# Designs tried in a protein design run: peptides against a protein of PDB entry 3T7K. Part 157

Target 1, 248 residues: chain A of PDB entry 3T7K
Amino acid sequence: KAEKILARFNELPNYDLKAVCTGCFHDGFNEVDIEILNQLGIKIFDNIKETDKLNCIFAPKILRTEKFLKSLSFEPLKFALKPEFIIDLLKQIHSKKDKLSQININLFDYEINGINESIISKTKLPTKVFERANIRCINLVNDIPGGVDTIGSVLKAHGIEKINVLRSKKCTFEDIIPNDVSKQENGGIFKYVLIVTKASQVKKFTKLINDRDKNETILIVEWNWCVESIFHLNVDFTSKKNVLYQKK

## One batch from the design tools (peptide; made by RFdiffusion4, then SolubleMPNN)

Design b2_p23_3_s4 (from b2_p23_3, 7 letters changed)
Fold by OpenDDE base, seed 2:
Structure b2_p23_3_s4 (fold): chain B 248 residues (1-248), chain A 23 residues (1-23)
Amino acid sequence: as target 1 above (248 residues)
Amino acid sequence: SDEWAKALEEAKKLAEEVEKKYK
């Protein structure tokens, strides 16, 4: 069926997209459309797997979904596109009126607002955003909205190697892990990095650490600090936004 | 997907409230 539909075109583009969708196409695609997209070099996956070498995300806008956040860790993210790309593409293909010899849809016309070339270019870097920031081991409170698994998965995709989950009410100093990063000469390394949800946790962890390890550097942030860092693919240590406690 | 976005928005609101308390 797809071949018959596409036979009217003399040349088919190969978009070479391996994509996931978020915030769009909840109903999926019919079998014919999937075949059409496949013939055009567009493969849509349900889930993110490293083995699939994903390079594209479809979303209506910048979202804070797991898929969107993880897409910024693709190596590289080639395209972040609005769903209208697929919609218009399929409309053109199914249109009987257009004696179009060629599919005339430019990917660049469908870029997600706010995902610019600067962001895309950073996905080509050999390092991940938190790796560049010398954050490899973090402490995460167990009561974080969205759950430790999802949050942890996003963080790992962006270069955090070890996530220690803290039972906020029961944790002691011994439960807090250090950010074991070899002293790279040129960057402020925080020995303790914590993602928390409540002011009471800031007080608790600050006290626990300062009572036992007074001279150490501490960074306590909210999840939004991580999200902003991911969206910019850069950690701005000069910003106090979403930083709850910092000791240099 | 939508639930996650909502959860994150709620987390953002909570964060803003926390920041207001520490200023």
Scores: peptide ipSAE 0.021, ipTM 0.460, DockQ to the pose 0.034
Fold by OpenDDE base, seed 1:
Structure b2_p23_3_s4 (fold): chain B 248 residues (1-248), chain A 23 residues (1-23)
Amino acid sequence: as target 1 above (248 residues)
Amino acid sequence: SDEWAKALEEAKKLAEEVEKKYK
């Protein structure tokens, strides 16, 4: 039993982690280790639910997985940790050789490279990254790699309220939704925001919009534009990287 | 910082490699 294993320690830390894993621990944990982790204030969840108030991600590095991208929307993300934290922790606990009266594992030694305090601090903001960018309604092509459900779920986690899925081959102008954001004083609002996969789609959508709604603002981007924005927790409208078409 | 952007880019490349390995 986990209690018997932990009884050798005079004091147990409370790490207060509610975590998901991505790119690690595919086989999960045995029942004893889960119980040990729970007693140390580490709870690992299989899936992300808003009700669970998750604050931690375990991953070997920055990943483009749904879980990793969504972890940057946690309120706040307290820790992004390498799986070695759990590995070393469990090794220390199961070690028979060490007359260790205390568990000596520091969370800060296991931070994922590239997730720094500046990123963590932005997760404490009351708004989401796309909300701050005045992007609430987007158009998404149906043939996007990864699928519209996964991509849509990530985008929603980061403040996009409405996702309109476009049938790339059959869509008309009437199928394209505007980004319905009230003109707040401090920033350029794009009336039409589209995530596309091909240059042919750029040509199609620009033509459809320009022919029917002249002089309106258009932003057409690749999925990588969204990923970059999420990783920075900031939208840089000055960057042309992953922007396929922009009309201000 | 430029260093952070570089680190992020490297991390992304690495992430793509890992994702390819686990798909």
Scores: peptide ipSAE 0.020, ipTM 0.532, DockQ to the pose 0.070
Fold by OpenDDE base, seed 5:
Structure b2_p23_3_s4 (fold): chain B 248 residues (1-248), chain A 23 residues (1-23)
Amino acid sequence: as target 1 above (248 residues)
Amino acid sequence: SDEWAKALEEAKKLAEEVEKKYK
């Protein structure tokens, strides 16, 4: 069926997209449309797997969803597109009225607002954002909204190697893991990095660490600190935004 | 408040809006 529909076109584009969707296409696509998209070099996946070498995300705007945040870890992210790209494409293809010899839809016309070339270019870097920031091991409180699995998965996609989950009410100093990174000359290495949700946790963890390891560096942040770092694909250590405690 | 829940709700609303616009 798809071949017959596409036969009216003399030339077909190859968009070369391997994509996931977030905030759009909840009902998915019918079999014919999937085949049409496949013939145009557009493959849509339900989930993110490293083996699929995804290079595209469809979303109506910048979102804080797991899929959107992880898409910024693609190697590279080639395109971040509005769902209107697919909608307009399929409409044009199914249209019987237009003696269109060619499909004339440009990907660049459907870019998500706020995802610029600067962000896209950073996805071509050989390192991940937290790797560049010398953050390898973090401590994450177990009561974080969204759950430790989802948050942890996003963080791992962006270069965190080890996530230690802390039982915030019962943890001791011995439960806190250090950020095991070699001293690099270019930038502050924090020995202890923690993501917390409450001010009481800041007080607890700062006391535990300072009582047992008094002279060490500590970074305690909110989840929003991580999100902002991901959206910019850069960690700004000069910013105090979403930083709850910092000891250099 | 669950930030993910809010994000998902917003995403759903946006998806519905897009579907309505292009029906």
Scores: peptide ipSAE 0.024, ipTM 0.488, DockQ to the pose 0.764
Fold by OpenDDE base, seed 4:
Formats: sequence, structure tokens, C-alpha cells
Structure b2_p23_3_s4 (fold): chain B 248 residues (1-248), chain A 23 residues (1-23)
Amino acid sequence: as target 1 above (248 residues)
Amino acid sequence: SDEWAKALEEAKKLAEEVEKKYK
């Protein structure tokens, strides 16, 4: 059926998109439309797998979803597109107007607001954002909204290698792991990096660390610090935004 | 949320207090 529909076009574009969707297309696509999209080089996947070499995200806007955040870790993210791209494309294809010899849809017209070329260019870097920031091992409280698995998965996608989950009420100093990064000459490395959700956790962890390892560097942040870092594909250590405690 | 903002402010305050205590 898809072939018959597409036969009216003399030339078909190959968009070369391997994409996931977030915040759109909840009902999926019918079989014919999937086939059409496939013929146009648009493959939509349900989940993110590294083996699929995903290069595109469909979303109505910048979102804080797992898929969206992980899409910024694609190597590279080629396109971040509004769902209207697919909608308009399919509308054009299903149009009975015989006079359309070509599909005239430009990807650049459908870019997600706020995902600019600067961001896209950073996804071409050989390193991940937290890797560049010398954050390899973090401590994550177990009561984080979204769950440690989801949050951890996002963080790992962006270069954090080890996620230590802290049981906030039960943890001791011995449960806190150091950020095991070799001191690079030019960058301040925080020995302890923690993502927390509550003020009481800041108090607790700062006390635990300072009582046992008084002279060490500590960074305690909220999840939004990570999100902002991901959105910018850069960690700004000069910013106090979303930083709860910092000891240099 | 306003609740989160308050919590963050409290957290910062607590962190500062702790920092002062252990400096």
C-alpha cells in the first residue's frame, strides 16, 4: 500500500532519520504510515538503544523526559524536530493532488525551539558533558523523583560512569563514594558529587563528609543542575544556579 | 513548585551554615 501511495512521486527524499518520539505520537503510527516513513528514510523507534545509532528526536518543545535528555547524548544528534514535520509530510503524501512530483518538506523548518546549531554541534564532540566536567562518579539519593534507574540512565548517557545510590535515611559516610577522577592539571575536581532532593540531605551529607574528610571538595546539586548542564551540553561551575552546596 | 523553591532556599541556607561550622 505504501509503495502505491509513493509511486506518484518521481523522487523520494531520504531523510536518514533514526528517531525516538517524546511528548508526541502517543498513539503511534498506522502500518501504512510507518512503511511510508521507512521508505523516506525515517525510522521511529520505541526506545533508545545504542545499537540503533539514533540521530533524531521528535518533540513539540524542549522536554525534561528521559528520551529528550538522552537524545542530547546522541552521537551526534542531527535533528531535533517538531512532530509537525511528520504530520505535514504525511499530509502531503496522502494528498490526492496529482501535481506533486516531489515532496517539499524542509527539516530546518521544523526545528525545536531552543535547540540550535550550537547545541547540535556539541553533540559531535567525542566526549560527554559530564565527562568533560570531570564528573565520573556521583552519589544519588534514592528518593529522587523519576527514580534512580531513569535518572541514572540519563546521567550515564551523558558520561557518568558510576552512580552510587544512597539510602538517605540510613546512609553513613562509608556509603558515599568519591568521584574517582585523576586530577587533570587545569580543572577543579570535586571529590564528592551528590544529587539530592531535600535540605535535610544537604545538611546530613555535608556533615558526614566534613566530619570524616574535612578538607575535601564537595558539590551538592539538585537534579535541575544536571538538566541545565545537559541542555547546554556544558557544565558551568561558576553558576550557583541549582547548586545547594559547594566547597572548593 | 513554590515548595521546591523553598526547599532549595532552605537547603542553601543549611549548607552555608554547615560550611561555616566546619570551616
Scores: peptide ipSAE 0.016, ipTM 0.369, DockQ to the pose 0.018

Design b2_p23_4_s1 (from b2_p23_4, 9 letters changed)
Fold by OpenDDE base, seed 3:
Structure b2_p23_4_s1 (fold): chain B 248 residues (1-248), chain A 23 residues (1-23)
Amino acid sequence: as target 1 above (248 residues)
Amino acid sequence: DEYFEELKKKNEEDLEKAEKEAL
């Protein structure tokens, strides 16, 4: 059926998109539209897998979903597009009235607001955002909203190798892992990096660390610090935004 | 056109859900 619909066009674009959707198209597409999209080089996947070499996300705007946050770790993210791209494309294809010999849809007209070429260009870097920031091992409190598995999965996608989950009420100093990174000349290296949810946790962990390891560097942040770092694909160590405690 | 209007409506619902599921 898709072949018959597309036969009216002399030339078909190849968009070369391997995409996931978030905040749109939850129910997917009908079989005919999936076939049409596939013939145009648009493949939509339900889940993120590294093996699929995903290069695109569809979303109406910047979202704080697992899929959106992970899409910024694609190698590279080529396009971040509004769902209107697919809608307008399918409308043109299904239109019987248009004497259009060609599909006239430009991907660049459908960019998600706030995902610019500066962000896209950073996804072409050989390193991940937290890797560039010398953050490889972190401590994460077990009461984090969204759950440690989801949050941990996002952080790992962005170059954190090891996530230590802290039981905030029962943890001791011995439960806290160091951020074991070789001293590189460029950038602040923190021996202890922690993501916490409450001011009481800041007081607890700062006391535990300072009582046992007084001379070491500590970074304690909110989850929003990680989100902002992901959205910018850059860690700004000069910013105090979402930093709860810092010892250089 | 009805199909695409329904699709837009569903996308609005999907957006609302995604905003509730925000990390």
Scores: peptide ipSAE 0.732, ipTM 0.972, DockQ to the pose 0.923
Fold by OpenDDE base, seed 1:
Structure b2_p23_4_s1 (fold): chain B 248 residues (1-248), chain A 23 residues (1-23)
Amino acid sequence: as target 1 above (248 residues)
Amino acid sequence: DEYFEELKKKNEEDLEKAEKEAL
């Protein structure tokens, strides 16, 4: 059926998209439309797997979903597109009225607002955002909204190697892991990096660390610090936004 | 046309859900 529909076009584009969707197309597509998209080089996957070499995200806008946050870790993210691209493409293909010899849909007309070439270019870098920031091992409180597994998975996609989950009420100094990074990398290295949810946790962890490991460097942030770093694909250590405690 | 209008409506619902499930 798809072949018969596409036979009216003299030339078919190959978009070379390997995509996931978030905030759109939750129910997927019908079999004919999937086949049409496949013939146009558009492959949509249900889940993110490294083996699939994903290069595209479909979303109506910048979202704080696991899929969207992880899409910024693609190698590279080639396109971040609005769902209207697929809709307009399929509308043109199914149109009986237009004696269209060619598909006239430009990907650049459907870019997600706020995902510009500056962001896309950073996804071509050989390192991940937290790797570039010399953050490899972090401490994460167990009461983090979204859950430690989801949050941890996003952080790992962006270069965090080790996530230590802290049981906030019962943890001791011995439960806190250092950020083990090589001294040879240029940049500010924080010995202890923590993501927390409450001011009481800041007080607790700062006391535990300062009482046992005096004069060490500490960075305590909110989850929003990580989100902003991901959305910009850059860690700004000069910003105090979403930083709860910093000791250099 | 009806199919695509339904698809747009579903996408609006999906967006609302995604905003509620924001990390």
Scores: peptide ipSAE 0.732, ipTM 0.972, DockQ to the pose 0.923
Fold by OpenDDE base, seed 4:
Structure b2_p23_4_s1 (fold): chain B 248 residues (1-248), chain A 23 residues (1-23)
Amino acid sequence: as target 1 above (248 residues)
Amino acid sequence: DEYFEELKKKNEEDLEKAEKEAL
């Protein structure tokens, strides 16, 4: 069916998109439209898998969804596009009135606001954002909104290798893991990195660490610190925003 | 046209859901 629909075009673009959707197209597409999109080099996947070599995200705007946050870890993220791209493309293809010999839809007209070339360029870097920041092992409180699995999965996508889940009410110093990063000569390494939700947790963990491991470097942040770091694909250690405690 | 308007409406609903599910 798709072939017959596309036969009216002399040339078909190959968009070379391997995409996921977030905040749009939850119900997917009909079989004909999937086939059309596939013939145009647009493959939409339900879930993020590394093996699929995803390079695109469809979303109406910057979102704090798992898919959107993980899309910024694609290698590279080539395009972050509004869903209107697909809609307008399919509209043009299904249009009987347009004696169009060619599909006239430009990807660049559908960029998500705030995902600029500076962000896209950083996805071409050989390292992940937290890897570049020398954050390899973190402690995550178990009461984090969104759940430790989802949050941990996002963090892992961005270069955190080990997520240690802390039972905030019962944890001891022995439950806290160090950020085991080989001393790179030129970067401040925090020995303890923690993501917490409450000021009481800051007080608890700072006490536990300082009582048992004096003079060590500690970074305690909110989840928003991670989100901002992901959205910028850069960790700004000069910013105090979303930093609850820092000991250098 | 109806199909695409329904698709837009569903996308609006999907956006609202995604905003509620924000991490």
Scores: peptide ipSAE 0.732, ipTM 0.972, DockQ to the pose 0.923
Fold by OpenDDE base, seed 2:
Structure b2_p23_4_s1 (fold): chain B 248 residues (1-248), chain A 23 residues (1-23)
Amino acid sequence: as target 1 above (248 residues)
Amino acid sequence: DEYFEELKKKNEEDLEKAEKEAL
């Protein structure tokens, strides 16, 4: 059926999209439309897997979903597109009125607002955002909204190698892991990096660390610090936004 | 036309869900 529908076009574009969707197309597509999309080089996947070499995300806007946050770790993310791209494409293809010899849909007209070429270009870098920031090992409190598995999975996608989950009420100094990175010549490496949810945790962890490992560097942030770093694909150590405690 | 209008409506619902599931 798809072949018969597409036979009216002299040339078919190959968009070369391997995509996931978030905030759109939850019910997927009918069999004919998925085949049409496949013939146009648009393959939509239900879940993110590294083996699929995903290069695209469909979303109506910037979202704080796991899929959206992880899409910024694609190698590279080639396109971040609004769902209207698919809708307009399928409308044109199903239109009986259009004597169009060609599909006239430009991907660049459907870019997600706020995902610019500067962000896209950073996904071509050989390192992830937290790798570039010398953040390899972090401590994550167990009461993090969204859950440690989901949050941890996003952080790992962005270059954090080791996530230590802290039981905030029961943890001791010995439960806190150092950010074990070799001192590079440029910039302050934080020995202890922690993501926390409450001011009481800041007080607890700062005391535990300062009492046992004096004069060490400490970074304690909110989850929003990580989100902002992901959305910009850059860690701004000059910003105090979402930083709860910093000792250089 | 009806199919695409339904698809748009479902996408609006999907967006609302995604906003509630924000990390």
Scores: peptide ipSAE 0.732, ipTM 0.972, DockQ to the pose 0.918

Design b2_p23_4_s2 (from b2_p23_4, 10 letters changed)
Fold by OpenDDE base, seed 1:
Structure b2_p23_4_s2 (fold): chain B 248 residues (1-248), chain A 23 residues (1-23)
Amino acid sequence: as target 1 above (248 residues)
Amino acid sequence: DEYYKKLEEENEEALKKALEEAL
């Protein structure tokens, strides 16, 4: 059926998109439209798997979903597109009125607002955002909204290798792991990096660390610090935004 | 036309859900 529909076009584009969707197309597509998209080199996957070599995300805007945050870790993310791209494409293909010899849709017209070439270019870097920031091992409080598994999965996608989950009420100094990064020549390494949810945790962890491991470097941040770092694909250590405690 | 209108409406609801699920 798709072949018959597409036969009216002299040339078919190959978009070479391997995509996931977030905030759109939750119910998927009909069989014919999936086949059409596949013939145009557009493959939509339900879940993110490294083996699929995903290069695209469909979303109406920048979102704080797991899929969106992880899409910024694609190698590279080639396109971040609004769902209207698919809709307009399919509408054009199914249109009987236009003797369309060619599909005339420009991908650049459907870019998600705020995902610019500067962001896209950073996804071509050989390192992940937290890797570049010398953050390998972090401590994460167990009461974090969204859950430690989801948050941890996002952080791992962005170069954090080890996530230590802290039971905030019961944890001791011995439960806190150091950020085990070899001293590279350029950039301050924080020995202890923690993501916390409340001020009482800041007080607790700063006391525990300072009492047992004096004069060490500490970074305590909110989850929003991580989100902002992901959205910019850069860690700004000069910013105090979402930083709850910092000792250099 | 009706199918794509429905799809647009479904996407509006999907966006709403995604905002609720924001990390």
Scores: peptide ipSAE 0.676, ipTM 0.966, DockQ to the pose 0.915
Fold by OpenDDE base, seed 3:
Structure b2_p23_4_s2 (fold): chain B 248 residues (1-248), chain A 23 residues (1-23)
Amino acid sequence: as target 1 above (248 residues)
Amino acid sequence: DEYYKKLEEENEEALKKALEEAL
C-alpha cells in the first residue's frame, strides 16, 4: 500500500533518521504510515538501544523524560525534531490534491526550540559530558525522585561508569565510594561526588567525609545540576546553581 | 484530516503524560 501511495512522487527523500519519541506518538503509527516513513529513511524505535545507532529524537519541546535526556548522549544526535515534522510529511504524502512531484519538507524547519547547533556539535565529541568533567563514580541517594534505576541509567548514558546507591538513613562513611579518576592535568577532580535530595543529607555526608577524610575534595549536588549539565552538554564548575556543597 | 486531528489530540495527551514523568 505504501509503495502505491509513494509512486506518485518522482523522487523520494532519504532522511536517514533512527529515532525515538517522547511526549508524542505514544500510540505509534498505523502500518501504512510506518511503511511510508521507512521508505523515506525514517525508522522509529520504541526504546533506546545502543545497537540501533539512534541519531534523532522527536519531542514537542525540551523535556525531562528519560528518553529525551538519553537522546543527548547519541553519537551523534543529528536532529531533535518536533512531531509536526512527521504529521506534515504524512499529510503531504496522503494529499490527493497536490500533483506534487516532490516531497517539500525541510527538517531544519522543525527543530526543537533550544536544541541548537552548539548542542548538536557537542554530541560529536568522542567523550560524554560527565566523562569530560572527570566524574566516573558517583554516590546517589536511594530516595531520589524518579528512582535510582532510571536516574542511574541516564547518568550512565552520559559517561558515569559506577553508581553507588546510598541508603541515606543507614549509610556510614565506608558506604561512600570515591570518584576514582586518574589525575588529569587540566581539571579539578572531586574525590567524592554525591547526588542528594535533602539538606539533611548534605549535613550527614559532609560530616561523615570530613570526620574520616578531612582534606579531600567534595561535590554535593542536586539532580537538577545533572539535568542542566546534560541540557548544555557541559559541566560548569564555576556555577553554584544546584550545588549544595563544594570543597576544592 | 480526522486521523491527523486525532493524532494531534493524542500528542497533547502524550505531552501531559511526559510532563508527569519528568525527572
Scores: peptide ipSAE 0.674, ipTM 0.965, DockQ to the pose 0.914
Fold by OpenDDE base, seed 2:
Parts: structure tokens; C-alpha cells; sequence
Structure b2_p23_4_s2 (fold): chain B 248 residues (1-248), chain A 23 residues (1-23)
């Protein structure tokens, strides 16, 4: 069926998209449309796997979903597109207008607002955003909204190697791991990096660290600090936004 | 036309769900 539908076109584009969807296409596509998309070089996957070499995300806008946040770690993310691209493409293909020799849809017309070429270009960098920021080992409180597994998975996708989960009520200083990064010449390395949810945790962890490991550098942030860093593919250490405690 | 209209409506619902699932 798909071949018969596409036979009216003299030339078919190859979009070379390996995509996931978030905030759209939850019910997928019919079999004919899946085959059409496949023939156009558009393959949609249900889940993110490194082996699939994903390069695209479909979403109506910037979202804080696991898929969207992880898509910014693709190597590279080539396209971040609105779902209207697929809809308009399929509408054009199924159109009975006889004289369409070519598919006239430009990917660039369907870019997600706020995901510009500057963001896309940063996904081509050899390092991940937190790796560039010299953040390799973090402490994460166990009461984080979204759960430690999901949050941890997003953070790992963006270059955090080790996530230590802290039981905030029972943890001691010995439970807190250092951010073990080799002193690179030019960047303020924080020995202790923590993601917390409450002001009481800030007070607790600052006391534990300062009592046992005096004069060390500490960064305590909210989850939103990580999200903003991901959305910009850059850590801004000059910003105090979502920073709860900083000792340089 | 009806199929794609339905797909658009489903996408509106999918967006609402995605906003609820925001991390």
C-alpha cells in the first residue's frame, strides 16, 4: 500500500531521522503511515537506546520529560521538530492532487521554539554538559520528585558518571561522596556537589561537610539548576538561580 | 481528513500528559 501511494512521486526525500516522540503520537501511527515514514527515512522509536543512534526528537514545545531532556544528549541531535512536520508530510502524501511530483516540506519550518542552531551545535561537542563543567560525581537526595532512577538516568546521559543517593534523614558525612575530578587548570571544581529538595537538607549537609572537611568547595543546587543547564547545554557558574549554597 | 484531525486531538491530550509528567 505504501509503495503505491509513494509511486506518484518521482523523487522521495531521505530525511534520515531516527526519532523519539514526547508530548505527541502516544498512540503511534497506522501501519501504512509507518511504512511511508520508513520509506522516507523516518524511523520512530518507542524508547531511547544508545544503539539506535537517535538524532531527532518530536515534541510540540520544550518539555521537561525524560525523553526531551535526554534528547539533548544525542550525538548529535540533528533535529528537534514539531509533530506538525509528520502530520503535514502525511497529509501531502495522501493528497489526491495529481501534479505533486515532489514532497515540498522543509524540516526547518518545523523547529521547536527555543531549540535553535546554537543548542543543536552544542550537541556536536565531544563532551557532555556536566562533563564540561567538571561535575562527575554527585550526591542526590532520595526524596527527589520524579525518582532517583529517572533523574539519575537523565544526569548520566549528560555526563555525570556517579550518582550517590543520600538518605537525607539518616545520612552521615561518610555517606557523602566527593566529586573526584582531576584539577584542570582553568575551572572552579567543587569537591562536593549535591542536589537537594529542601532548605533543611542544605543546613544538614553544609554542617556535615564543614564539620568534617573544612575549607572544601561545596555546590548545593535544586533540580531546576540541572534542567536549566541541560536546556542551555551549558553550566553557568555565575548564575545564582537555583543555587541554594555555594562555597568556592 | 478525519484521521488526521483525530491525530491532532490526540496530540493535544499527549501534550497535557507530558506537562503532568514534567520532571
Amino acid sequence: as target 1 above (248 residues)
Amino acid sequence: DEYYKKLEEENEEALKKALEEAL
Scores: peptide ipSAE 0.675, ipTM 0.965, DockQ to the pose 0.908
Fold by OpenDDE base, seed 5:
Structure b2_p23_4_s2 (fold): chain B 248 residues (1-248), chain A 23 residues (1-23)
Amino acid sequence: as target 1 above (248 residues)
Amino acid sequence: DEYYKKLEEENEEALKKALEEAL
């Protein structure tokens, strides 16, 4: 059926998109439209899997969803597009009025606001954002909104290798893991990195660490510190925004 | 035309849900 619909066009574009959607197309597409999109080199997946080599996200705007945050870890993210791209494309294809010899839809007209070429270019780097920042092992409190599994999955997608979940009320110093990274010459390595939700946790963890390992470097941040780092694909250690405690 | 209008409306609701699910 899709072939018959597309037969009216002399030339078909190949967009070469492997995409996920967030904040749009929750009910998916009909079978004909999926087939049409496939013929145009557009494949939409329900979930993110590394094996699928995803390169695109559809979203109406920048979102703080798991899918959106993980899409910034694609290798590379080629396009971040508004859902109107798909809608306009399908409208044009199904239109009986215009004897259009060609599909005239430009991907660049549908870019998500705030995802610019600078962000896209950083997804071509051989390293992930937290890897570049020498953050490989973190401590995450168990009461984190969104849940440790979801938050942990996002962080892992962005280069954190090990996530230690801390039971904030019961944890001891021995439960806190060090950020085991080789000392690189150019950049402050924090021995202890923690993501916390409450000021009481800052007081607790700073005391535990300083009492047992007084001379070590500590970074305690809010989840928003991670989000901002992901959205910029850069860790800014000069910023105090969302940093609750820092010892260099 | 009606199908795509419906799809647009569904996307508005999907956006609302996504904002509620913000991490």
Scores: peptide ipSAE 0.675, ipTM 0.965, DockQ to the pose 0.912

